# Ledger of designs, part 156: peptides against a protein of PDB entry 2YKT

Target 1, 231 residues: chain A of PDB entry 2YKT
Amino acid sequence: SRSEEMHRLTENVYKTIMEQFNPSLRNFIAMGKNYEKALAGVTYAAKGYFDALVKMGELASESQGSKELGDVLFQMAEVHRQIQNQLEEMLKSFHNELLTQLEQKVELDSRYLSAALKKYQTEQRSKGDALDKCQAELKKLRKKSQGSKNPQKYSDKELQYIDAISNKQGELENYVSDGYKTALTEERRRFCFLVEKQCAVAKNSAAYHSKGKELLAQKLPLWQQACADPS

## One batch from the design tools (peptide; made by RFdiffusion4, then SolubleMPNN)

Design b2_p19_6_s4 (from b2_p19_6, 9 letters changed)
Fold by OpenDDE base, seed 2:
Structure b2_p19_6_s4 (fold): chain B 231 residues (1-231), chain A 19 residues (1-19)
Amino acid sequence: as target 1 above (231 residues)
Amino acid sequence: SEEEYEQEKLKFLEEEEEE
């Protein structure tokens, strides 16, 4: 029946969220944490490299013929420091605004969806059973009427069951329809939240890339000419 | 709001656990 089909669709939406979306989201969070850790590792390794570059700049500054190149090397290290600071800000946002919030939500959500599905199933079954009962009683009444010498005695009761069946059928269809709409809304809400949080991360990432581009674009021409300039 | 939604989820769970 239409109601049975829509009931199956409703259950499938909840099952898809619980069995596919939520586990995938947990994996997404885990992969995000790994990515964050790797970027933190890059930051640490880069610090060592540019600290060594500063040492080379110090040596240049102590030389008689390459003193100005010391300033260039220091500037290179400083620009890197500024870029890394921007990266750290981005990572902080990535952690606090995306990963932490998603982790908090996914933990509660599994319990909620299980309870919501269970409630829906219980109420759907209750309405279905009530309908089936009325249909069975009508069938019994019709059988009794057919075997009776006075079928007209049961006519009013038959009409009452027909009306009750019609009403219960309508209620069941409406309930399942509303359940399906609710389930789809729940699914969409979760994807929308993910998209919105990822957009925030993307904005912060764009700021990091922009800052790096601007700093390097400003300084790189100066650094490129440094060796051509007489001391 | 998203915060209100999360609170509603908590309330829902509390109600279902009491039944």
Scores: peptide ipSAE 0.390, ipTM 0.888, DockQ to the pose 0.687
Fold by OpenDDE base, seed 3:
Structure b2_p19_6_s4 (fold): chain B 231 residues (1-231), chain A 19 residues (1-19)
Amino acid sequence: as target 1 above (231 residues)
Amino acid sequence: SEEEYEQEKLKFLEEEEEE
């Protein structure tokens, strides 16, 4: 029936969220933590590299013929420091605004969705059973009427059961339809939340890239000419 | 809001546990 099909669809939406979306979201969080760790590792490794560059700048500053190149090397290291500071700020936001919030939500959501599905199933079954009971009673009444010498005695009761069946059928269909709309709304809400959080990540990432681009664009021409200028 | 939605989920769970 139409109601049975919509019921199956409703259950499938909840099952898809619980069995596909939520586990995938947990994996997404795990991959996010791994990515954060790797970027932190890059920051640490880069610090060592640019600290070594500063040492080369110190040697240039102590030289007789390359003193001005010392300042260039120091500027290169300083620009790197500023870029890394921006990266660290981005990573902090990535952790606090995305990963932590998603991790907190996914655990509660699993419990909530299980309870929501159970409630829906219980109420759907209750309405279905009540409909089946009325249909069975009407069938029994009709059998009794066919065997009776006075069928008109049962006519009013038959009409009452027909009306009750119609009302219960409509109620069941409406309940299942509303349940399906609710389930789809719950699914969409979760994807929308993910999209919104990824937009925040994108904004933070854009700020990091913009800062790096600006700093390098300002200084790179000066660095490129340094070797051409005699001391 | 998202915060209100999370509170509604908590209330829902409490109600279902009492039944």
Scores: peptide ipSAE 0.385, ipTM 0.886, DockQ to the pose 0.688
Fold by OpenDDE base, seed 5:
Structure b2_p19_6_s4 (fold): chain B 231 residues (1-231), chain A 19 residues (1-19)
Amino acid sequence: as target 1 above (231 residues)
Amino acid sequence: SEEEYEQEKLKFLEEEEEE
Protein backbone atom coordinates (compact mmCIF):
# COMPACT_ATOMS: atom_id res chain seq x y z
CA SER B 1 0.00 0.00 0.00
CA ARG B 2 0.98 3.67 -0.29
CA SER B 3 1.22 3.89 3.49
CA GLU B 4 3.46 0.84 3.70
CA GLU B 5 5.76 2.16 1.01
CA MET B 6 6.05 5.54 2.69
CA HIS B 7 6.70 3.79 6.00
CA ARG B 8 9.56 1.86 4.42
CA LEU B 9 10.97 5.07 2.95
CA THR B 10 10.82 6.74 6.37
CA GLU B 11 12.67 3.90 8.05
CA ASN B 12 15.26 3.92 5.27
CA VAL B 13 15.99 7.61 5.83
CA TYR B 14 16.67 7.03 9.53
CA LYS B 15 18.75 3.94 8.75
CA THR B 16 20.76 5.85 6.14
CA ILE B 17 21.60 8.56 8.67
CA MET B 18 22.49 6.05 11.36
CA GLU B 19 24.34 3.51 9.24
CA GLN B 20 25.89 5.69 6.51
CA PHE B 21 25.97 9.37 7.45
CA ASN B 22 27.04 9.15 11.10
CA PRO B 23 29.84 6.60 10.52
CA SER B 24 31.02 8.64 7.53
CA LEU B 25 30.98 11.76 9.69
CA ARG B 26 33.12 10.02 12.30
CA ASN B 27 35.56 9.13 9.56
CA PHE B 28 35.47 12.71 8.30
CA ILE B 29 36.40 13.94 11.78
CA ALA B 30 39.25 11.44 11.95
CA MET B 31 40.54 12.55 8.55
CA GLY B 32 40.25 16.16 9.71
CA LYS B 33 42.43 15.40 12.72
CA ASN B 34 44.98 13.76 10.46
CA TYR B 35 44.96 16.79 8.18
CA GLU B 36 45.43 19.11 11.16
CA LYS B 37 48.37 17.03 12.36
CA ALA B 38 49.97 17.12 8.93
CA LEU B 39 49.62 20.90 8.73
CA ALA B 40 51.18 21.20 12.17
CA GLY B 41 54.01 19.08 10.84
CA VAL B 42 54.43 21.44 7.89
CA THR B 43 54.59 24.33 10.32
CA TYR B 44 57.37 22.70 12.28
CA ALA B 45 59.37 21.78 9.18
CA ALA B 46 58.95 25.26 7.74
CA LYS B 47 60.27 26.81 10.96
CA GLY B 48 63.48 24.85 10.60
CA TYR B 49 63.90 25.92 6.99
CA PHE B 50 63.36 29.60 7.65
CA ASP B 51 65.50 29.56 10.78
CA ALA B 52 68.25 28.30 8.52
CA LEU B 53 67.46 31.16 6.13
CA VAL B 54 67.89 33.61 9.03
CA LYS B 55 71.32 32.12 9.60
CA MET B 56 72.21 32.86 5.99
CA GLY B 57 70.96 36.41 6.53
CA GLU B 58 73.22 36.78 9.55
CA LEU B 59 76.20 35.72 7.48
CA ALA B 60 75.30 38.23 4.78
CA SER B 61 74.98 40.98 7.38
CA GLU B 62 78.48 40.17 8.65
CA SER B 63 79.94 40.27 5.14
CA GLN B 64 81.69 43.29 3.67
CA GLY B 65 80.00 43.21 0.29
CA SER B 66 76.55 41.70 0.90
CA LYS B 67 75.25 43.44 4.02
CA GLU B 68 72.06 44.72 2.40
CA LEU B 69 71.19 41.21 1.25
CA GLY B 70 71.12 40.22 4.91
CA ASP B 71 68.13 42.49 5.42
CA VAL B 72 66.41 40.93 2.42
CA LEU B 73 66.88 37.43 3.82
CA PHE B 74 65.57 38.56 7.22
CA GLN B 75 62.51 40.05 5.55
CA MET B 76 61.88 36.80 3.71
CA ALA B 77 61.97 34.90 7.00
CA GLU B 78 59.75 37.46 8.72
CA VAL B 79 57.11 37.29 5.99
CA HIS B 80 57.11 33.54 6.40
CA ARG B 81 56.63 33.94 10.15
CA GLN B 82 53.61 36.14 9.56
CA ILE B 83 52.14 33.67 7.05
CA GLN B 84 52.72 30.87 9.54
CA ASN B 85 50.92 32.79 12.27
CA GLN B 86 47.91 33.05 9.98
CA LEU B 87 48.05 29.32 9.36
CA GLU B 88 48.10 28.65 13.10
CA GLU B 89 45.04 30.82 13.57
CA MET B 90 43.27 28.95 10.80
CA LEU B 91 44.15 25.62 12.43
CA LYS B 92 42.80 26.75 15.79
CA SER B 93 39.56 27.72 14.14
CA PHE B 94 39.47 24.44 12.23
CA HIS B 95 39.86 22.51 15.47
CA ASN B 96 37.50 24.51 17.67
CA GLU B 97 34.75 25.38 15.22
CA LEU B 98 34.57 22.23 13.14
CA LEU B 99 36.19 19.16 14.67
CA THR B 100 35.23 19.69 18.32
CA GLN B 101 31.65 20.61 17.49
CA LEU B 102 31.18 17.64 15.18
CA GLU B 103 32.60 15.27 17.81
CA GLN B 104 30.18 16.56 20.42
CA LYS B 105 27.20 16.06 18.14
CA VAL B 106 27.83 12.63 16.68
CA GLU B 107 27.45 10.60 19.87
CA LEU B 108 24.27 12.30 21.03
CA ASP B 109 22.87 12.10 17.53
CA SER B 110 23.24 8.34 17.35
CA ARG B 111 21.25 7.90 20.55
CA TYR B 112 18.64 10.42 19.52
CA LEU B 113 18.03 8.90 16.09
CA SER B 114 17.68 5.43 17.56
CA ALA B 115 15.07 6.66 20.01
CA ALA B 116 13.26 8.71 17.37
CA LEU B 117 13.06 5.78 14.98
CA LYS B 118 11.82 3.50 17.77
CA LYS B 119 9.10 5.95 18.75
CA TYR B 120 8.00 6.31 15.14
CA GLN B 121 7.90 2.55 14.64
CA THR B 122 5.91 2.00 17.83
CA GLU B 123 3.30 4.58 16.98
CA GLN B 124 3.06 3.49 13.34
CA ARG B 125 2.52 -0.11 14.44
CA SER B 126 -0.07 0.94 17.01
CA LYS B 127 -2.08 2.84 14.40
CA GLY B 128 -1.72 0.01 11.89
CA ASP B 129 -2.88 -2.61 14.39
CA ALA B 130 -5.88 -0.52 15.37
CA LEU B 131 -6.84 -0.18 11.71
CA ASP B 132 -6.44 -3.90 11.11
CA LYS B 133 -8.61 -4.67 14.12
CA CYS B 134 -11.42 -2.45 12.87
CA GLN B 135 -11.22 -4.01 9.41
CA ALA B 136 -11.39 -7.47 10.91
CA GLU B 137 -14.40 -6.56 13.05
CA LEU B 138 -16.22 -5.13 10.02
CA LYS B 139 -15.56 -8.34 8.12
CA LYS B 140 -16.97 -10.40 11.00
CA LEU B 141 -20.02 -8.16 11.22
CA ARG B 142 -20.72 -8.47 7.49
CA LYS B 143 -20.45 -12.24 7.69
CA LYS B 144 -22.90 -12.28 10.59
CA SER B 145 -25.30 -9.98 8.74
CA GLN B 146 -25.33 -12.22 5.65
CA GLY B 147 -26.40 -15.17 7.79
CA SER B 148 -29.06 -13.24 9.68
CA LYS B 149 -32.81 -13.13 9.06
CA ASN B 150 -32.68 -9.42 9.95
CA PRO B 151 -29.64 -7.81 8.27
CA GLN B 152 -30.97 -4.34 9.07
CA LYS B 153 -30.11 -4.93 12.73
CA TYR B 154 -26.40 -4.58 11.91
CA SER B 155 -26.59 -1.60 9.54
CA ASP B 156 -25.77 1.04 12.16
CA LYS B 157 -22.76 -0.88 13.45
CA GLU B 158 -21.53 -1.41 9.90
CA LEU B 159 -21.63 2.32 9.25
CA GLN B 160 -19.76 2.96 12.50
CA TYR B 161 -16.97 0.58 11.52
CA ILE B 162 -16.75 2.04 8.01
CA ASP B 163 -16.36 5.51 9.48
CA ALA B 164 -13.82 4.30 12.03
CA ILE B 165 -11.78 2.56 9.30
CA SER B 166 -11.83 5.67 7.14
CA ASN B 167 -10.67 7.84 10.03
CA LYS B 168 -7.95 5.43 11.14
CA GLN B 169 -6.72 5.03 7.56
CA GLY B 170 -6.46 8.79 7.21
CA GLU B 171 -4.66 9.12 10.54
CA LEU B 172 -2.17 6.43 9.60
CA GLU B 173 -1.47 8.00 6.21
CA ASN B 174 -1.00 11.42 7.76
CA TYR B 175 1.25 10.06 10.50
CA VAL B 176 3.48 8.22 8.04
CA SER B 177 3.58 11.22 5.71
CA ASP B 178 4.58 13.54 8.55
CA GLY B 179 7.12 10.99 9.71
CA TYR B 180 8.71 10.95 6.27
CA LYS B 181 8.88 14.75 6.11
CA THR B 182 10.42 14.84 9.59
CA ALA B 183 13.01 12.24 8.65
CA LEU B 184 13.99 14.15 5.50
CA THR B 185 14.25 17.34 7.53
CA GLU B 186 16.53 15.62 10.03
CA GLU B 187 18.76 14.40 7.20
CA ARG B 188 18.89 17.80 5.54
CA ARG B 189 19.70 19.51 8.84
CA ARG B 190 22.79 17.36 9.27
CA PHE B 191 24.08 18.06 5.77
CA CYS B 192 23.35 21.75 6.18
CA PHE B 193 25.33 21.86 9.41
CA LEU B 194 28.28 20.23 7.68
CA VAL B 195 28.07 22.66 4.76
CA GLU B 196 27.92 25.65 7.10
CA LYS B 197 30.95 24.49 9.05
CA GLN B 198 32.87 23.85 5.84
CA CYS B 199 31.97 27.36 4.71
CA ALA B 200 33.56 28.69 7.90
CA VAL B 201 36.68 26.63 7.18
CA ALA B 202 36.76 27.93 3.61
CA LYS B 203 36.46 31.52 4.83
CA ASN B 204 39.34 31.06 7.26
CA SER B 205 41.43 29.40 4.56
CA ALA B 206 40.72 32.26 2.18
CA ALA B 207 41.90 34.73 4.81
CA TYR B 208 45.12 32.77 5.25
CA HIS B 209 45.78 32.64 1.51
CA SER B 210 44.90 36.31 1.05
CA LYS B 211 47.28 37.43 3.79
CA GLY B 212 50.11 35.38 2.34
CA LYS B 213 49.47 36.69 -1.16
CA GLU B 214 49.40 40.29 0.05
CA LEU B 215 52.62 40.03 2.03
CA LEU B 216 54.51 38.33 -0.77
CA ALA B 217 53.14 40.66 -3.45
CA GLN B 218 54.32 43.65 -1.43
CA LYS B 219 57.85 42.41 -0.81
CA LEU B 220 58.73 40.25 -3.80
CA PRO B 221 59.52 43.14 -6.19
CA LEU B 222 61.89 44.60 -3.59
CA TRP B 223 63.65 41.29 -3.11
CA GLN B 224 63.97 40.73 -6.86
CA GLN B 225 65.79 44.04 -7.26
CA ALA B 226 68.19 43.55 -4.35
CA CYS B 227 70.93 41.93 -6.44
CA ALA B 228 70.71 44.58 -9.16
CA ASP B 229 71.66 47.33 -6.74
CA PRO B 230 75.37 48.05 -6.56
CA SER B 231 76.93 47.14 -3.23
CA SER A 1 19.06 27.57 16.79
CA GLU A 2 21.44 24.64 16.66
CA GLU A 3 21.90 24.87 20.43
CA GLU A 4 18.15 24.75 20.99
CA TYR A 5 17.95 21.73 18.72
CA GLU A 6 20.60 19.90 20.75
CA GLN A 7 18.71 20.67 23.95
CA GLU A 8 15.51 19.36 22.39
CA LYS A 9 17.32 16.14 21.50
CA LEU A 10 18.46 15.76 25.10
CA LYS A 11 14.96 16.41 26.38
CA PHE A 12 13.56 13.87 23.95
CA LEU A 13 15.99 11.24 25.17
CA GLU A 14 15.10 11.94 28.79
CA GLU A 15 11.41 11.57 28.05
CA GLU A 16 11.91 8.29 26.20
CA GLU A 17 14.00 6.86 29.06
CA GLU A 18 11.25 7.65 31.57
CA GLU A 19 8.63 5.72 29.54
Scores: peptide ipSAE 0.386, ipTM 0.887, DockQ to the pose 0.688
Fold by OpenDDE base, seed 1:
Structure b2_p19_6_s4 (fold): chain B 231 residues (1-231), chain A 19 residues (1-19)
Amino acid sequence: as target 1 above (231 residues)
Amino acid sequence: SEEEYEQEKLKFLEEEEEE
């Protein structure tokens, strides 16, 4: 029946969220933590590299013929420091605005969805059983009427059961329909939350890239001409 | 809001545990 098909669809939505989406989200969080750790590692390794560059700048500043190149090397290291500070800000936002919030939600969500599905199933079954009972009673009444010498005696009661069946059928169909809409809304809400948080990450990432581009665009022409200028 | 939704989830769980 239409009601039975819609019931199966509703259950499948909840099962898909619990068995596919939530495990995939846990994996996404884990991969995000790995990515954060790798970027922190890059920051640390870069610090060592540019600290060594500063040492080369110090040697140039102490030289007789390359003093001005010392300033260039120091500027290169300073631009790096500013870019790395922006990266650290991005990583902090990535952790606090995406990973932490997703991690806090996933455990509660699993429990909630299990309870929500159970409640839906219980109520759907209760309405279905009540409908089946009324249909069975009507069938019994009709059999009794066919065996009776006065079938007209049962006509009013037959009409009452027909009306009750119609009402219960309508209630069941509406309940299952609303259940399906609710399940789809729950699914969409989870994807929308992920998209919105990923948009925040993208904005923070764009700020990091823009800062680096601006700093390098400003200084690179000056650095490129430094060796052509006679000291 | 998302905060309201999380509170509704908690309330729902509390109600189902009492039944």
Scores: peptide ipSAE 0.385, ipTM 0.886, DockQ to the pose 0.695

Design b2_p19_7_s1 (from b2_p19_7, 8 letters changed)
Fold by OpenDDE base, seed 3:
Structure b2_p19_7_s1 (fold): chain B 231 residues (1-231), chain A 19 residues (1-19)
Amino acid sequence: as target 1 above (231 residues)
Amino acid sequence: SEFEKELKEMEEFLKEFEE
C-alpha cells in the first residue's frame, strides 16, 4: 500500500543517517584531526627552519660586509612569525568550532536518532493496529449479518465501522507522510550543518591566506633588491 | 549559539522519550 511504502521510505532515511552518514561523519572528524596534527607539525618544523634563518641573520649582522643583509633575514623570519600566528588562530578555530562541535553532536545524534525512529515506529504501529482491528471487526460484523434473519439490525454498526476505517486510514497516511517529511528534514539539517561549518573553515582559511599574501607582497620587493644595494 | 540550542533540543527530546 501507499502508506506501507512511505513507511519503508521513512525508516530507510533514518537508517541511512545512522548507518551511512554518522559513521562517515566520524571518519570525517578523524581525518580532520589528522589534518590538524599535520598542520601543527608543519608549524613546528617551520619554526626550526626560520630559527635557523635568524641565526644566519645574526652572522650577517656580525660580518664586516653583509650587515644590512642581516636585517633582511630578520624581516623574513618576522613575516614568517606573523603568518604562523595567523595559522595557529585558524587551527584553534578549526579545532574548537568544527571538530569539537561535530564530535559532540555525532555522539549525541546516535542516541537521538535511535529514539526518534523508535518513537515513529511505535506510533505508526499503534495506528496500524487500530486500523487492522476496525477492519477485522467489520469483517466479523458482515459475517454475522449474512447469517442473520434481520441484516438491517447491523446496518448502522457497519456504517460506523466503515467511517472509522476511513478516518483511521487517513490518519495513518497523514502520520506516515509527516514522518517522512520530518525524516528528510533531519537529514537535510545535518548536511546543512556540515556546509555551514565548512563555510566557517573557508573564511578562516581565507584570512590566513590573505595575511600571508599581504605581508609577502609588501616585503618581497625590498628583499629582492637587498643584494644589489651593497652598503 | 545555534549549535548549543540544537544540542539542548536533542537532549530534551531524549529526556522526554526516556521518561
Scores: peptide ipSAE 0.225, ipTM 0.841, DockQ to the pose 0.896
Fold by OpenDDE base, seed 1:
Structure b2_p19_7_s1 (fold): chain B 231 residues (1-231), chain A 19 residues (1-19)
Amino acid sequence: as target 1 above (231 residues)
Amino acid sequence: SEFEKELKEMEEFLKEFEE
């Protein structure tokens, strides 16, 4: 029946979230943590490289013929520092606004979805059983009427059961339909949350890239000319 | 935040269901 099919679809939505989406989300979080760690590693390694560049700048500043190049090398290191500060801000947001929140939700979600599905199943079964009972009673009544010399005696009661069955059928169909809509909403909400958080990450990433581009665009022409204009 | 609200709603549902 339509109601039975809709019921199966509803259960399948919950099962898909619990068995496919949530495990995949946990993996996504794990991959995000790995990505964060790698970027932190890049930051650390870059610090060592540009600290060494500063040392070269110090040597230039102490030289007799290359003093002005010392300032250039220091500027290069300073631009790096500013870019790295922006990266650290991005990483902080990535951790706090994406990974932490997803981790908290996915942990709670297993219990929540199990409870939600169970609640739906219990109520659906209760309504279904009540409908089946009324249908069975009507069938019994009809058998009794068929064997009776006065079938008209049961006419009013038959009409009452027919009305009750119609009402219970409608209630069951509405409940299952609403259940399906609720399940789809639960699924969509989870994807939307992921999309929205990823948009925030993208904005922060864009800020990092823009800062680097702006700083380098400003200074690079000056640095390129430094060797052509000795002191 | 919306995030905090959603967590609270989930927790409240669980409390009601487990009672």
Scores: peptide ipSAE 0.226, ipTM 0.842, DockQ to the pose 0.912
Fold by OpenDDE base, seed 2:
Structure b2_p19_7_s1 (fold): chain B 231 residues (1-231), chain A 19 residues (1-19)
Amino acid sequence: as target 1 above (231 residues)
Amino acid sequence: SEFEKELKEMEEFLKEFEE
């Protein structure tokens, strides 16, 4: 029946979220943590490299003929420091606003969805059972009427059951339909949350890239001419 | 925040359902 089909669809939506979406989201969070760790590692390694560059700048500053190149090397290291600070801010946001929130949600969501599905199933079954009972009673009444010498005695009761069945059928169909819409809304809400959080990450990432581009665009021409213009 | 509100709603639902 239409109601049975829609009921199956509703259950499948919840099952898909619980068995496919949430496990995939947990994996996504894990991959995000790995990515964060790798970027932190890059930041640490880069610090060592640019600290060594500063040392080269110090040596230049102590030289007789390359003193001005010391300032250039220091500027290169300073620009890197500023870029790395921006990266650290992005990573902090990535951790606190994306990964932590997703982790909190996905942990709670397993219980929530299980409860929501169970609530739906219980009410759906209750309505279905009530309908089945009325149908069974009508069938019994019809059998009794067919075997009776006065079938007209049962006509009013038969009409009452027919009306009750029609009403209960309509209520069941409406409930299952609403349940399906609710389930689809739950699914969409979860994807929308992910999209919105990724948009925030993208904005932070754009700010990081923009800052780096601006700083390097400003200084790189000066650094490129430094060797040609001895002081 | 909207996030905190959503978590609270989920927790409240569970509380009501499990009681």
Scores: peptide ipSAE 0.227, ipTM 0.844, DockQ to the pose 0.827
Fold by OpenDDE base, seed 5:
Structure b2_p19_7_s1 (fold): chain B 231 residues (1-231), chain A 19 residues (1-19)
Amino acid sequence: as target 1 above (231 residues)
Amino acid sequence: SEFEKELKEMEEFLKEFEE
């Protein structure tokens, strides 16, 4: 029946979230942690490289003919430091606003979805059973009426059952329909949350890249001319 | 925050269901 099909669809939505979405989200979080760790590793490695560059700048500053190039090398290292600071801020946001929140949500969601599905199933079954009971009683009444010398005796009761069945059928259909809409809303809300969090990550990443671009664009022409200038 | 509100709603639902 239409109601049964919609019921199946509703259950499948909950099952898909529980069995596909949430496990995939857990994996996504794990991959995010790996990515964060790798970026932290890049930060550490870059520090060593630019610290070594500072050392070269110190040597230039101590030289007789290349002193001004020491300042250039120091500026290069300083720009890197500023870019790195922006990266660190991005990583903090990535950790605190995305990974931590997703972890908390996905953990609670397992319990929530189980409860929500059970609640839906219990009420759906209750309404279905009540409908089935009324249908069975009507069938019994009709059978009794066919064997009776006075069928009119049962006419009022038959009408009452017909009305009750119609009402219960409508209630069941509405409940299942609403249940399906609710389930789809639950699924959409979870995807929307992910999208919104990724938008925040994208904004932070854009800020990081923009800052780096600005700093380098400002200084690079100066650095490129440094060797052309007499000491 | 919106996140905190969602968590609270989920927790409240669980409390009601488990009671």
Scores: peptide ipSAE 0.232, ipTM 0.845, DockQ to the pose 0.902

Design b2_p19_7_s2 (from b2_p19_7, 6 letters changed)
Fold by OpenDDE base, seed 5:
Structure b2_p19_7_s2 (fold): chain B 231 residues (1-231), chain A 19 residues (1-19)
Amino acid sequence: as target 1 above (231 residues)
Amino acid sequence: SEFEKELEEMEKFLEEFEK
């Protein structure tokens, strides 16, 4: 029946979230942590490289003929430091606003979805059973009426059952329909949350890249001319 | 925050269901 099909669809939505979405989200979080760790590793490695560059700048500053190039090398290292600071801020946001929140949510969601599905199933079954009972009683009544010398005796009661069945059928259909809409809303809300959090990450990443681009664009022409200028 | 509100709603639902 239409109601049964919609019921199945509703259950499948909950099952898909529980069995596909949430496990995939857990994996996504794990991959995010790996990515964060790798970026932290890049930060550490870069620090060593640019610290070594500072050392080269110190040597230039101590030289007789290349002193001004020391300042250039120091500026290069300083720009890197500023870019790195922006990366660190991005990573903090990535950790605190995305990974931590997703972890908290996905953990609670397992319990929530199980409860929500059970609640839906219990009420759906209750309404279905009540409908089935009324249908069975009507069938019994009709059978009794067919064997009676006075069928009119049962006419009022038959009408009452017909009305009750119609009402219960409508209630069941509405409940299942609403249940399906609710389930789809639950699914959409979870995807929307992910999208919104990724948008925040994207904004922070854009800020990081923009800052780096600005700093380098400002200084690079100066650095490129450094060797052309006499000491 | 919106996040905190969502968590609270989920927790409230669980509390009611588990009674």
Scores: peptide ipSAE 0.264, ipTM 0.863, DockQ to the pose 0.901
Fold by OpenDDE base, seed 1:
Structure b2_p19_7_s2 (fold): chain B 231 residues (1-231), chain A 19 residues (1-19)
Amino acid sequence: as target 1 above (231 residues)
Amino acid sequence: SEFEKELEEMEKFLEEFEK
């Protein structure tokens, strides 16, 4: 029946979230943590490289003929520092606004979805059983009427059961339909949350890239001319 | 925040269901 099919669809939505989406989300979080760690590693390694560049700048500043190049090398290191500061801000947001929140939700979600599905199943079964009972009683009544010399005696009661069955059928169909809509909303909400958080990450990433581009665009022409204009 | 509200709603549902 339509109601039975809709019921199966509803259960399948919950099962898909619990068995496919949530495990995949846990993996996504794990991959995000790996990505964060790698970027932190890049930051650390870059610090060592540009600290060494500063040392070269110090040597230039102490030289007799290359003093001005010391300032250039220091500027290069300073631009790096500013870019790295922006990266650290991005990483902080990535951790706090994406990974932490997803981790908290996915942990709670297993229990929540199990409870939600169970609640739906219990109520659906209760309504279904009540309908089946009324249908069975009507069938019994009809058998009794068929064997009676006065079938008209049961006419009013038959009409009452027919009305009750119609009402219970409608209630069951509405409940299952609403259940399906609720399940789809639960699924969509989870994807939307992921999309929205990823948009925030993208904005922060864009800020990082823009900062680097602006700083380098400003200074690079100056640095390129430094060797052509000795002191 | 919206995030905190959603967590609270989930927790509230669980509390009611587990009674």
Scores: peptide ipSAE 0.260, ipTM 0.859, DockQ to the pose 0.908
Fold by OpenDDE base, seed 2:
Structure b2_p19_7_s2 (fold): chain B 231 residues (1-231), chain A 19 residues (1-19)
Amino acid sequence: as target 1 above (231 residues)
Amino acid sequence: SEFEKELEEMEKFLEEFEK
């Protein structure tokens, strides 16, 4: 029946979220943590490299003929520091606003969805059972009427059951339909949350890249001419 | 925040359902 089919669809939506979406989201969070760790590692390694560059700048500053190149090397290291600070801010946001929130939600969501599905199933079954009972009673009544010498005695009761069955059928169909819409809304809400959080990450990433581009665009021409213009 | 509100709603639902 239409109601049975829609009921199966509703259950499948919840099952898909619980068995496919949520496990995949947990994996996504894990991969995000790995990515964060790798970027932190890059930041640490870069610090060592540019600290060594500063040392080269110090040596230049102590030289007789390359003193001005010391300032250039220091500027290169400073620009890197500013870029890395922006990266650290992005990573902090990535951790606190994306990964932590997703982790909190996915942990709670398993219990929530299980409860929501059970609630739906219980009410759906209750309505279905009530319908089945009315149908069974009508069938019994018809058997009595067919075997009776006065079938007209049962006519009013038969009409009452027919009306009750029609009403209960309509209520069941409406309930299952609403349940399906609710399930689809739950699914969409979860994807939308992910999209919105990724948009925030993208904005932070754009700010990081923009800052780096601006700083390097400003200084790189000056650094490129430094060797040609001895002081 | 909207995030905190959503979590609270989920928790309230669970509390009511588990009673």
Scores: peptide ipSAE 0.259, ipTM 0.861, DockQ to the pose 0.827
Fold by OpenDDE base, seed 3:
Structure b2_p19_7_s2 (fold): chain B 231 residues (1-231), chain A 19 residues (1-19)
Amino acid sequence: as target 1 above (231 residues)
Amino acid sequence: SEFEKELEEMEKFLEEFEK
């Protein structure tokens, strides 16, 4: 029946979220944490490299003929420091605004969806059983009427069951239809949340890249000329 | 925040369902 088909569709939406979306999201979070850790590692390694660059700048500053190059090397290290600070801000956003929130949500969602599905199933079954009962009673009544010498005696009761069946059928169809819409909304909301949080992180990442580009674009020409045009 | 509200709603639903 139409209601049975829609019921199956509704259940399938919930099952897809629980069995496909949520596990995939957990994996996504895990991969995100791994990515975050790797970037933190890059930050640490970069610090050592640019600290060593500063040391080279100090040596240049101590020299008689290369003092100005010391300043250049210091500037290079300082620009990197600023870029790195921006990266750290991006990582903070990545952790707090995406990973943490997704992790909290997915943890609760397993229980929530199970409960929501069970609630829907219970009510759907209740309505379905009530409909089936009315249909069965009508069938019994009709059999009794066919065997009776006075079938007209049962006519009013037959009409009552027909009306009840019609009403219950309508209620069931509406309930299942609403349930399906609700399930689809639940699914869409989860994807939308992911997209929105990813957008926030992307904006922060764009700011990081932009800042780095600006800083380097400003200084690189000066650095490139330092050896050819000593001050 | 919207996120916190959503979590709260989910928790409330579970609380009511598990009574």
Scores: peptide ipSAE 0.252, ipTM 0.857, DockQ to the pose 0.888

